Peptides against a protein of PDB entry 3B8E. Designs and how they scored, part 226

Target 1, 230 residues: chain A of PDB entry 3B8E
Amino acid sequence: PFLIFIIANIPLPLGTVTILCIDLGTDMVPAISLAYEQAESDIMKRQPRNPKTDKLVNEQLISMAYGQIGMIQALGGFFTYFVILAENGFLPIHLLGLRVNWDDRWINDVEDSYGQQWTYEQRKIVEFTCHTPFFVTIVVVQWADLVICKTRRNSVFQQGMKNKILIFGLFEETALAAFLSYCPGMGVALRMYPLKPTWWFCAFPYSLLIFVYDEVRKLIIRRRPGGWVE

## One batch from the design tools (peptide; made by RFdiffusion4, then SolubleMPNN)

Design b1_p29_6_s3 (from b1_p29_6, 22 letters changed)
Fold by OpenDDE base, seed 4:
Structure b1_p29_6_s3 (fold): chain B 230 residues (1-230), chain A 29 residues (1-29)
Amino acid sequence: as target 1 above (230 residues)
Amino acid sequence: LEEERRRLLEKLEEEFRKRALEFIESLLR
């Protein structure tokens, strides 16, 4: 998110504090939960044919899958960001290169896509309005990611949700998102304005996409044992 | 001090932008 902010020169979609909350609060507990999760029954039953090569292949495939899922998560966040800004009059194309003028306190007449002039304060309000939904979108997408990461080959429907630590991580992440979104003073302290409940649903299509992607991946792995998708 | 900080941040952002673009270009090559 920060890289795209710099590269595209768009208004900041996600604050540094929210990024830290994601990295420390939302990613760490799930990662720990996955480390303690009972290895997939299929993974445990398969003796590695070659421990060195099979481990490397597995690590590469896991890293690729996580990388792809991470990209989908980022896209989900940016989608929410662009939707909010578009609803406030800033179309995505108009946001490109706008950062310099957007962040200038002395420019109080930044025009949106419809010719409406925005003061610095108004621009900062709408910018900070994007931070919370972006964060919440990432959290909601991570729900799907955490659920699917429980298994490498088995469907979520086959493996079920047995890891109590994972479930706890999901609740903790959700509670953190709710706290940051609705606690009084977060707009001032963290530059995260309260979120309408409807914005929680903006991430669901991306969560579904991740879920479908992983289920399809797992289905391919099950149908073609030893394939490159493993 | 705020203006200096802003200028420094802008300079840093430009440097990061340049590096990021170079990195992306390197990945596309």
Scores: peptide ipSAE 0.000, ipTM 0.217, DockQ to the pose 0.029
Fold by OpenDDE base, seed 1:
Structure b1_p29_6_s3 (fold): chain B 230 residues (1-230), chain A 29 residues (1-29)
Amino acid sequence: as target 1 above (230 residues)
Amino acid sequence: LEEERRRLLEKLEEEFRKRALEFIESLLR
């Protein structure tokens, strides 16, 4: 998220406090759930024939998978960000390079894509309105990620949601998202304004996309045992 | 106004929880 913010010079899509909440709150329980699942899978797997090469390949595959998932999460967040700003009159093309004027307190006549002038306070309200949906989008996408990560090789349909820790992680993330989105004072304390429930659904297409992507990936791995993707 | 806002937020949170649960259930299905 920060790289796009720097490169595109757009208004800040995700606040520092929100990022800390993601890193400390939402990522911790998934990481624990995945660690337990990896430990369980390692117990059930036959000893790797070559522990050094097989561990390295698995670690690389896991790191690449997490990297790809993280990119899709970021894309989902940015999509939500652009939709919210577009609904408020700022088209994506207009946001490019706008940061300097956006963050300037003395400029109270920043024009949107339709020629409407925005005060500094109005712009900051819209910016902070984007932080909560961005966070929520990440959480909703993480639901799909957690469900996907549960099944390393098998389809999600083949491995039922038997892992109670995974389910607990999903509930905890959702509860945290609800708390940050709807708790009184969070708008002032965390710069996360309350989110309309409709915005939660903006992330669902991306969750579905991740789900489809992973199922296709797993299907390819199953059809080509020994390919470079293993 | 604060009380109305609080009630609205509580209603939204409840609706969100319900929809989130339904969504999770749909994924489990």
Scores: peptide ipSAE 0.000, ipTM 0.258, DockQ to the pose 0.032; fails the geometry check
Fold by OpenDDE base, seed 2:
Structure b1_p29_6_s3 (fold): chain B 230 residues (1-230), chain A 29 residues (1-29)
Amino acid sequence: as target 1 above (230 residues)
Amino acid sequence: LEEERRRLLEKLEEEFRKRALEFIESLLR
């Protein structure tokens, strides 16, 4: 998220403190849960290849999986960010390069896509309004991602939710999201303004899409072992 | 107190942005 902010010069979608909260609070327990998850039965059934190459392959696979999850989470967050800003009059194309003027306190007439002028205070309010939904979107997407990451090849319906640590992680993430979104003072402390309950649902279509996509991917892998989708 | 906190947070964000940019620049050198 921060890299896209720098590259695209868009208004900051997620504050640095909030990013730290995600990294330390949201991702840690799920990551631990995945580390303790029993190797998929198919991984254990593979004949022991050379142990040195297997370790390297596993590290690479884990790194790729975490990298993919992070990208999917970022995409979900950015989707919500762009939706909120579009609803407030800032179309995605208009946001490109806008950061310089957006962050300038002396410019009080930044125009949106419809010609409405925004004061610095108004711009910061809408920016901070994006932080909480962005975070919540990441959490909701993580629900799907964690369920997806439980199995590489098997359907979620086949393996079931046996990992108690994973379930605990999901509850912890949800509780953290609720705390950061609704606890008094979080708007001032973390620049996360209270989230309207309706915004929790903004991520659900995306989570469903990811879930369906991954299930289809797994189905293809099962039908065509060794295909390009692996 | 709220304004002071806001200013402190803004300074922290600016500092992090600067450090991040410096880090990226260091990777490109």
Scores: peptide ipSAE 0.000, ipTM 0.252, DockQ to the pose 0.024; fails the geometry check
Fold by OpenDDE base, seed 5:
Structure b1_p29_6_s3 (fold): chain B 230 residues (1-230), chain A 29 residues (1-29)
Amino acid sequence: as target 1 above (230 residues)
Amino acid sequence: LEEERRRLLEKLEEEFRKRALEFIESLLR
């Protein structure tokens, strides 16, 4: 998200505090849950043909899959960001290159896509209004990510939701998201303004997309053992 | 305290932006 912010010169979609909350709050417990997750019974029963090469290949494939999932997560966050800004009068095309004027406190007449002028304070309120929804979107998308990460090859429907730590992680990140979104003072303290409950639903299509993507990926792996998609 | 926190956050964000820009510029060089 931060790289796209710099490259496209758009208003900052995700603040540093929200990034820290993701890394420390929402990603840490899931990572721990995955570390304690027992390897799939089918993986453990397969004798590694070559333990050195097969481990390296599996690690690369896992890293690629997580990279792709991370891209989908980012797309979900940006979608929510663009929707909020569009509802406030800033169409996506208009945001390109707007950062310089947007961040300039001395410019109080930045025009939106409809010719309305925005003061610096008004623009910053809208920007900070995007931080919370972006964070919440990531959390909602991570629900699917956590569920799919439970298995490498088997469908979620086959493996089931047996990992209590993973389930706890889902509740923890959701509770954190709710706390940061609705607790009084978070807007001033963390630049995370309160979020309307309806914005939680904006992430659901992307959560579903990740779920479908991973199920299709796993299906391909099962049908074509030894493919690059593993 | 809230204003100080806001200023600190703004400073951190600016520093991160600067470092990120420097990194991108280093890759393009």
Scores: peptide ipSAE 0.000, ipTM 0.255, DockQ to the pose 0.024

Design b1_p29_6_s4 (from b1_p29_6, 22 letters changed)
Fold by OpenDDE base, seed 3:
Structure b1_p29_6_s4 (fold): chain B 230 residues (1-230), chain A 29 residues (1-29)
Amino acid sequence: as target 1 above (230 residues)
Amino acid sequence: KEEEKKKLLEELEEKFLKLLEELIKKLLE
C-alpha cells in the first residue's frame, strides 16, 4: 500500500496507525501458526530447525508471509480504495499526482473527475472513509492467505486445518477488524470511520479467486516439480 | 522526500519484524 502511495502520489489509502495494527495485531498469530505448521513430506527432508538457536521464522517464511501475502493484500485493498473514491467522484486516473493538493489544507477547490470542487474537510472525510474498508479488505484477504500459507505444495485439503493456532489467528484478525471498525472512538483515534456491513463482503470474491488460484498452482507444482510456477 | 519516506518505511518494517520475532520467542517460552 505504501509503495503505491509514494510512487503514484495518490491520497493515502490507509493510515499509518492502521498499518501498525495490521502488522502487530493480525500478523503475529499467523506467523506463530506458520512456525508450528506440520511439515510437508518434501520439507521433512530438510534438517530440523532448532527454535532455540535458529531464528523462529526463516527468511523464506518471512519473505512468503510478508512479501507475497503483502502484495496480494495490497491489491485487494487498493481495489476497495479505488471503488470508494470512484463512487465519490474520483476516478483512478485522476488520483495520480493529486496527493500534494489533496493534503494541502489551504486548497479548498480540488476538483474531482466530474468537476465538483472539494474542500479540504470533505476530502479528508472521503479519505478516512476509505481506511476502514481498506483494512477490512486486507483482513478478509488474509483469511485466504493464511490458509494458503499452510502448505507450499500440498493442497490445503490434504494438509488439513488441524493447527488450532491458525484457526485462532483467523478469529483474532476478525475480532480486531470488528473492534477497530465499530468501537467508539476508533474513528477519531485511527481515522477509521464506521464500516457498512456490505463492505465485509466486498473482498470475498477476491479471496476466493486467490484461494482457487493457489490450489491450482499447488496442483501444478505437485504434477510438475521444479516448474516455473513454483 | 519520497526516497526518505521509503527508507523510513523499510526501517519500520524491519523493526516490526524484529519485534514480532521477539514476541513469538516470548510466547514460545
Scores: peptide ipSAE 0.005, ipTM 0.247, DockQ to the pose 0.023
Fold by OpenDDE base, seed 2:
Structure b1_p29_6_s4 (fold): chain B 230 residues (1-230), chain A 29 residues (1-29)
Amino acid sequence: as target 1 above (230 residues)
Amino acid sequence: KEEEKKKLLEELEEKFLKLLEELIKKLLE
C-alpha cells in the first residue's frame, strides 16, 4: 500500500500508525496460529530430505502466498479508498499526482474532478474519512486470509474451523477494527473517523475473491503436486 | 519441540504486548 502511494503520488489512504497496527496485529495471530497448527499431516510426514533446501522452498512458498494475498488485500483497500474519494468528488485519475497539492496547508483551492474547490481542512477530513474504511476493508479481507492460512493444500471445507487460535485471531482482529473505528479520540489520534456500518460490506466481494482464489489455488496444487502454483 | 514452540510463542506474545503497550503509550501521549 505504501509503495503504491509513493508511486502514484496519491493522498495517503492509511496512517502509518494504523498500518503498523494492521501489520503487527493481524499478521502475528496468523503466524502464531501456524506455529500451533498441527502441521497438515502431509507436512509432518515428509521428513525434509534436505533441511536447507526444503526449508528455503517452504519459506519461498509462504512468502509468495502472503505476497499474492497481500496484493489482493491492498487492491481491496484501494478500491474502497477510491470509491469514497469518488463519492466526494475526486475521481481516481484526478488523484494521480495530487499529493503535493493535497498535503500543502497553504493551498486551499484544490479542485476536485467537478471543479469544486477544497480547503486543506476539508481535504484532510475526506482523507481521514478514507482511513477507517481502508483499515476495515483490510480486516474483512484478512478474515478470509486467516481462514485460508489454516490450510496449505486442503480445502477449508475439509479441515473446518477447528483451530481455536484462528477463531481467536478473527475475534481479536474484529475487536481491534471496532476499537479503532469507534473508540472516541481515534479520529484525532489515528486520523480515523467513525465508519458507517454499511462500509463493512464493501469489502465482502474481495474477501470472496480471495476465498475463491485460494480454493482454486489449492485445487490446482492437489491436482498437480509440484506445479508452479505451489 | 513443543516446549520450544511454547517458549517461542510466549516470547512472541510478550513482544507483541510490549509493542502494543508502546503503541498505546504513543497514542495516549
Scores: peptide ipSAE 0.000, ipTM 0.225, DockQ to the pose 0.012
Fold by OpenDDE base, seed 5:
Structure b1_p29_6_s4 (fold): chain B 230 residues (1-230), chain A 29 residues (1-29)
Amino acid sequence: as target 1 above (230 residues)
Amino acid sequence: KEEEKKKLLEELEEKFLKLLEELIKKLLE
């Protein structure tokens, strides 16, 4: 998020504290859950020919998959961000390069895409209004990510939801998202304003996309063992 | 107190963004 913020010079879509909450709050339990996930049947049945090289290759492939999923997550978050800003009068194209004026406390007449002037305070309210739905979008997308992370090669439907720690992680991150979104004072504490419950559903298409992507990826891996897509 | 906290958070974010910008610049060099 910050990289795109810097490169595109758009208003900040997600605060630093919120990112830390994602990393420490939502991703920690899932990461631990993966350590306790049962080894895939395919991994247990195949003796590694060379444990050192095969481990390195697997780690690279896992890293690549997580990178791709992370990109989809980011796209989902930014989509939600742009929708909210557009609903408030700021079209995506208009946001490009707007950061300088947006963050200037002395400019109280920043125009939106329709010529409406926005004070600094009003702009910051809109910005902080975007932080919560961006975060929630990430959490909702992470539901799919967590589910797919249970398996490397097998379909989610084949392995099922056997890891209780992972299931707990899903509830934990959801509860955290609800807390951060609706608890009084989070607007000041975390720069996250309350979110309408309807926005939770905005991320569902992206969760589905990740799910489909991973199932297709796993299908390709099963059909073509040793491919770079692993 | 809430305003002070808000300002502090903004300052921290600005510092973080500057660090990222510097990192990007270094990567592009």
Scores: peptide ipSAE 0.000, ipTM 0.230, DockQ to the pose 0.026
Fold by OpenDDE base, seed 4:
Structure b1_p29_6_s4 (fold): chain B 230 residues (1-230), chain A 29 residues (1-29)
Amino acid sequence: as target 1 above (230 residues)
Amino acid sequence: KEEEKKKLLEELEEKFLKLLEELIKKLLE
């Protein structure tokens, strides 16, 4: 998120404090739960036929999968950000290069894509309105990510949600998201204004895409035995 | 085999990104 903010010179979609809350608060418990699940899954897997090549391939595949998932999460957050700004009159193309004028307190006539002028205060309200949905989108996308990462080969539907730690992690993330979104004072403290309940559903298409992506990936792996895991 | 796998992953990523882009376009229309 921060890299795209710098590269595209767009208004900040997610506050630095909120990013830290995601990294330290939401990702930690799920990451621990995934580490335990991977250990259990690896114990149940047949011994690699070639331990050196299969481990290296597996590590590369895991690294690539995590990189891809992180990119999809970021795209999901940015999508929600762009949808909210578009609903407020700022089309994505118009946001490119707008940062300098957006953050200037003395410019009170920043035009949106439709020629409406926005005061600095109004711009900051809409910016802070984007922070909470961006965060919630990341959390909802993480639900899908955590569930798909539970298995390397098997469909999520085949293994089920047996891991209590994963379920607890999902609950903790959701509770944290609800707390940050609806607790009084978070708009001042974290620059996260209260989220309309409808915005929770904005992330669901991305979660579905992650599920479909992972199921298709797993299906391809299953149809080509001796590829990734053998 | 590793290169073929990498290509398959890249193709899958590209298809996913295209699908995501299409969804973004549909939500913005």
Scores: peptide ipSAE 0.000, ipTM 0.239, DockQ to the pose 0.032; fails the geometry check

Design b1_p29_7_s1 (from b1_p29_7, 23 letters changed)
Fold by OpenDDE base, seed 2:
Structure b1_p29_7_s1 (fold): chain B 230 residues (1-230), chain A 29 residues (1-29)
Amino acid sequence: as target 1 above (230 residues)
Amino acid sequence: KEEEKKKKLEELEKKFLEEAKRLIEELLS
């Protein structure tokens, strides 16, 4: 998220402290849960022909999987961010390069896509309004990603929700999201303003799309073992 | 190797919990 912010020069979708809270609070427990998951019997049954190369391949696969999950999460968060800003009059194209003027306290006449002028305070309220739903979107997408990543080849329906650690991780992430979103003082401490309950559902279509995409991916992998989609 | 991985994971979990506690304490202070 931070890299896209720098590259696109858009208003910051998520505060640095909140990013750290995500990295520690939401990513670690899932990573632990995945590490405790018994590798699919097919991966473990392959005796490493070459233990050095197989370790490297496994580390690369894990790194790629985490990188892909992180990108999907970021995309979901940014989608929610752009939706909120668009609803407030800032279209995505207009946000490109707007950061410099957006963050300037002395500019109180930043125009939105419709010519409405926004004061610094108004802009910061809108910016901080985006932080909570961005975070919540990441959590909701993580629900899907965690369920998806449980198995490499098997469908969620075939594998089931047998990992108690995963279920605990999902609960912890949800509890953390609720705490950060609704606990008094979080708006001041983390610049996460309280989120309307309706926004929790904004990410669900995206999570569903990821779920469907992954099930299709897994279906393709099952039909074409060793294909480019693997 | 599996036991070493479990130990490393437990250490990571402990470090995570400690860092989370530290962050919460910093947020509450």
Scores: peptide ipSAE 0.000, ipTM 0.213, DockQ to the pose 0.013; fails the geometry check
Fold by OpenDDE base, seed 1:
Structure b1_p29_7_s1 (fold): chain B 230 residues (1-230), chain A 29 residues (1-29)
Amino acid sequence: as target 1 above (230 residues)
Amino acid sequence: KEEEKKKKLEELEKKFLEEAKRLIEELLS
């Protein structure tokens, strides 16, 4: 998300404090949950194959999977960001290169895509209005990621949601998202304004896409053992 | 019994993927 912000020179979609809350609050518990599940699966089912080569291949596959999932998460967040800005009159094409004028306190006549002028204060309200749904989108997408990551080779249908640690991670992440989104003072402290509950559902299509993508990937791996993905 | 369970699971996966694709297409339309 931050790299795209720098490259596209668009208004900041997510504040630094919000990013820290994501990295430390939402990603940590899921990562720990996955690490424990992986350790249990490795202890129970693997006959000692050659530990060096199999470990390296698994680490590469995990790294690639996390990288791809993270990219889809970022796309989901950016989609939500662009939808909110478009609803407020700023089309995605108009946002490209707008950051310099957007962040200038002395420019109070920044035009939207429809020729409406926006004051600095109005622009910052819209910017900060995007932070909360961006965060919520990441959280909702992470629900799918957590469910998907339980099973490296097996379908979600095989393992189910029996892991109590995963359920706790989902609850903690959701509770944090609700707290940051609706607690009084978060707009000032974290630049996260309250959002309509309907925005929670904006991320569901992306969660479904990630789920479908991973199931298709796993299906391909199961049908072509020894392919380039192994 | 394990092969039958595996086949049933693969059928459920296919149905789920087809429904998911339809939902995505409906959302993108």
Scores: peptide ipSAE 0.000, ipTM 0.180, DockQ to the pose 0.023
Fold by OpenDDE base, seed 4:
Formats: sequence, structure tokens, C-alpha cells
Structure b1_p29_7_s1 (fold): chain B 230 residues (1-230), chain A 29 residues (1-29)
Amino acid sequence: as target 1 above (230 residues)
Amino acid sequence: KEEEKKKKLEELEKKFLEEAKRLIEELLS
């Protein structure tokens, strides 16, 4: 998200707080999952499989899957961001290169795609209005990961334990999202304004895309056992 | 083995909670 912000020179879609929260949810949960898989593999070391090679292959596959899921999550967040800005008169094409003028407090006549002038304060309100929905979009997209994880593994026990870590991570993210979205004063303190319920639905297509992606991936793995996509 | 897995999971959950709380506190601060 931050790289796209720099490259596209668009208004910041996420506050620093929300970025850090996303990094916690998207990087720490996978890291814990990997650490758990390492711990599980270490417990399972009694089986004659060469634990180093099988572990490395699984770690690479999981890392690739999480990287791709993370990319889809980011796209979902940016989609929500662009929808909100478009509803407020800023089309995606118009946002390209707008950052410099957007962040300039002395420019109070930044025009939207329809020629409406926006004061600095108005622009910042719209920007901050995007922060919460972007974060919530990522949280909702991560719910799809729970479904994916439930369908990936044949072992109910392995599914249950990994699901606990994911459920815990998702619970923390959801609780944080609820706190940041609905706690009074968060709009001023953290630049996160309350989320309209309608914005939750913007994430659903991307949750579906992640689900479809994972099912297609699983189908490829089933059809090509031993392939690099495993 | 299941008990060891459960203990390791609980330890990881505790570490995650502690790190998450620290980050939230840092962000709220």
C-alpha cells in the first residue's frame, strides 16, 4: 500500500496506524502460522520424511500463497479506497499525481473530477474517511482466509489448530477494526472516521476472488502433483 | 504430542497478544 502511494503519488489511503495494523495482521499471523508449522514439523520429525526438504518446500509454497493473497488483499483495499473517493467526486485517474496538491494545506481549491473545489480540511476528511473502510476491507478479505484454511488440509486436527491462530488473529483485527471504527474520538485521534455499514460489502468481491484463487490453486495442485504451485 | 502442540500454540498466541497489545498501545500513544 505504501509503495503504491509513493509510485502513484495518490492521497494516502491508509493512516500509519492502519498500515501498522495491517502489517500485524498480514505479516505476523503468517509468521505465527509458519512458526507453528515449524513447531508442528519439529514434533512430527519422528516420520522418515526428509524434514528439511519437505519443510522448505512447504514454507516456500505457503510464503508464495500468502504473498499472492496479500496482493489480492491490497487490491481489495485500494478498490474500496477508489470507490470512496469516486463517490466523493475523485475518479481514479484524477487521483494520479494529485498528492502534492492534496497534502498542501495552503491550496484550498483542489478540483475534483467534476470541477468541485475542495478545501484542505474537506480533503483531509475524505482521506480519513477512506482509512477505516480500507482497513475493514482487509479484515473482511482475511475472513476468506479462514475458509481457505478450513478447506486446504485433510487433517481436522491440523485445521483446528491453524484455525485457532487465524481465528485469533482475525478476532484481534476485527476487534481493532470495531474499536477504531466505532469508538468515540478515533476520528480525531487516529484519523479514522466511523464506517458506514455499506462499505463492508465492498470487500466481498475480493473475498470471493481469494476463494476462487485458492480453489483454482488447489485444483492445479490436484491435477499436477509435485508441481511448483503446491 | 497433542499436548506439546497445544502448549506451543498457547505460547505463540500469548506472544502474539503481547506484541499486538504493545503495538496498539504504541499507536494509541
Scores: peptide ipSAE 0.000, ipTM 0.228, DockQ to the pose 0.013
Fold by OpenDDE base, seed 3:
Structure b1_p29_7_s1 (fold): chain B 230 residues (1-230), chain A 29 residues (1-29)
Amino acid sequence: as target 1 above (230 residues)
Amino acid sequence: KEEEKKKKLEELEKKFLEEAKRLIEELLS
């Protein structure tokens, strides 16, 4: 998210503190839990091969945990960000390069996509309105993604959710999201405005889509080992 | 061995949470 903010020069979609909360509170613990997840039943049945291959498998699992989760989360978060800004009059194309004027306190006539002028204070309210839904969207998407990352080939339904640490991490992530979203002091201090209950559900279709896509992908891999979808 | 690993991970998780809370408190001060 932060890289896209710099490259596209758009208004900040997610606060720095919130990013830190994701990195420390939501990404790290689940990733560690995945590293200690039991291998798939088909992997465990294979004779211990060369230690180099086992390390490579672990490195690939870790890389999937950090890399793919981050990409999917970013996509979900940015979708929510663009929806909120579009509802407030800022179309995605209009946001490109707008950061300089957006963050300038002396410019009080920044126009939206419809010609409405926005004061600095109004712009900051809209920006901070995006932070909480963006964060919650990431959390909800992460639920599905973490479950997906437990297995490479086997269905989640076949492998099950035996790792209690992962389940606890998901609970903790949700509790943190609720705390940051609804605690009055923390919400104001972190520049995260109160979350409407409807925003919790906005990410569910996206999470479901990812889950279904991955289950289909895994099904194809099981039927065609070594295929291009692997 | 698996139970010991679980306990170690739970301890690490608590430490990370405490550190996160500390960082938030420092930012709010």
Scores: peptide ipSAE 0.005, ipTM 0.229, DockQ to the pose 0.013

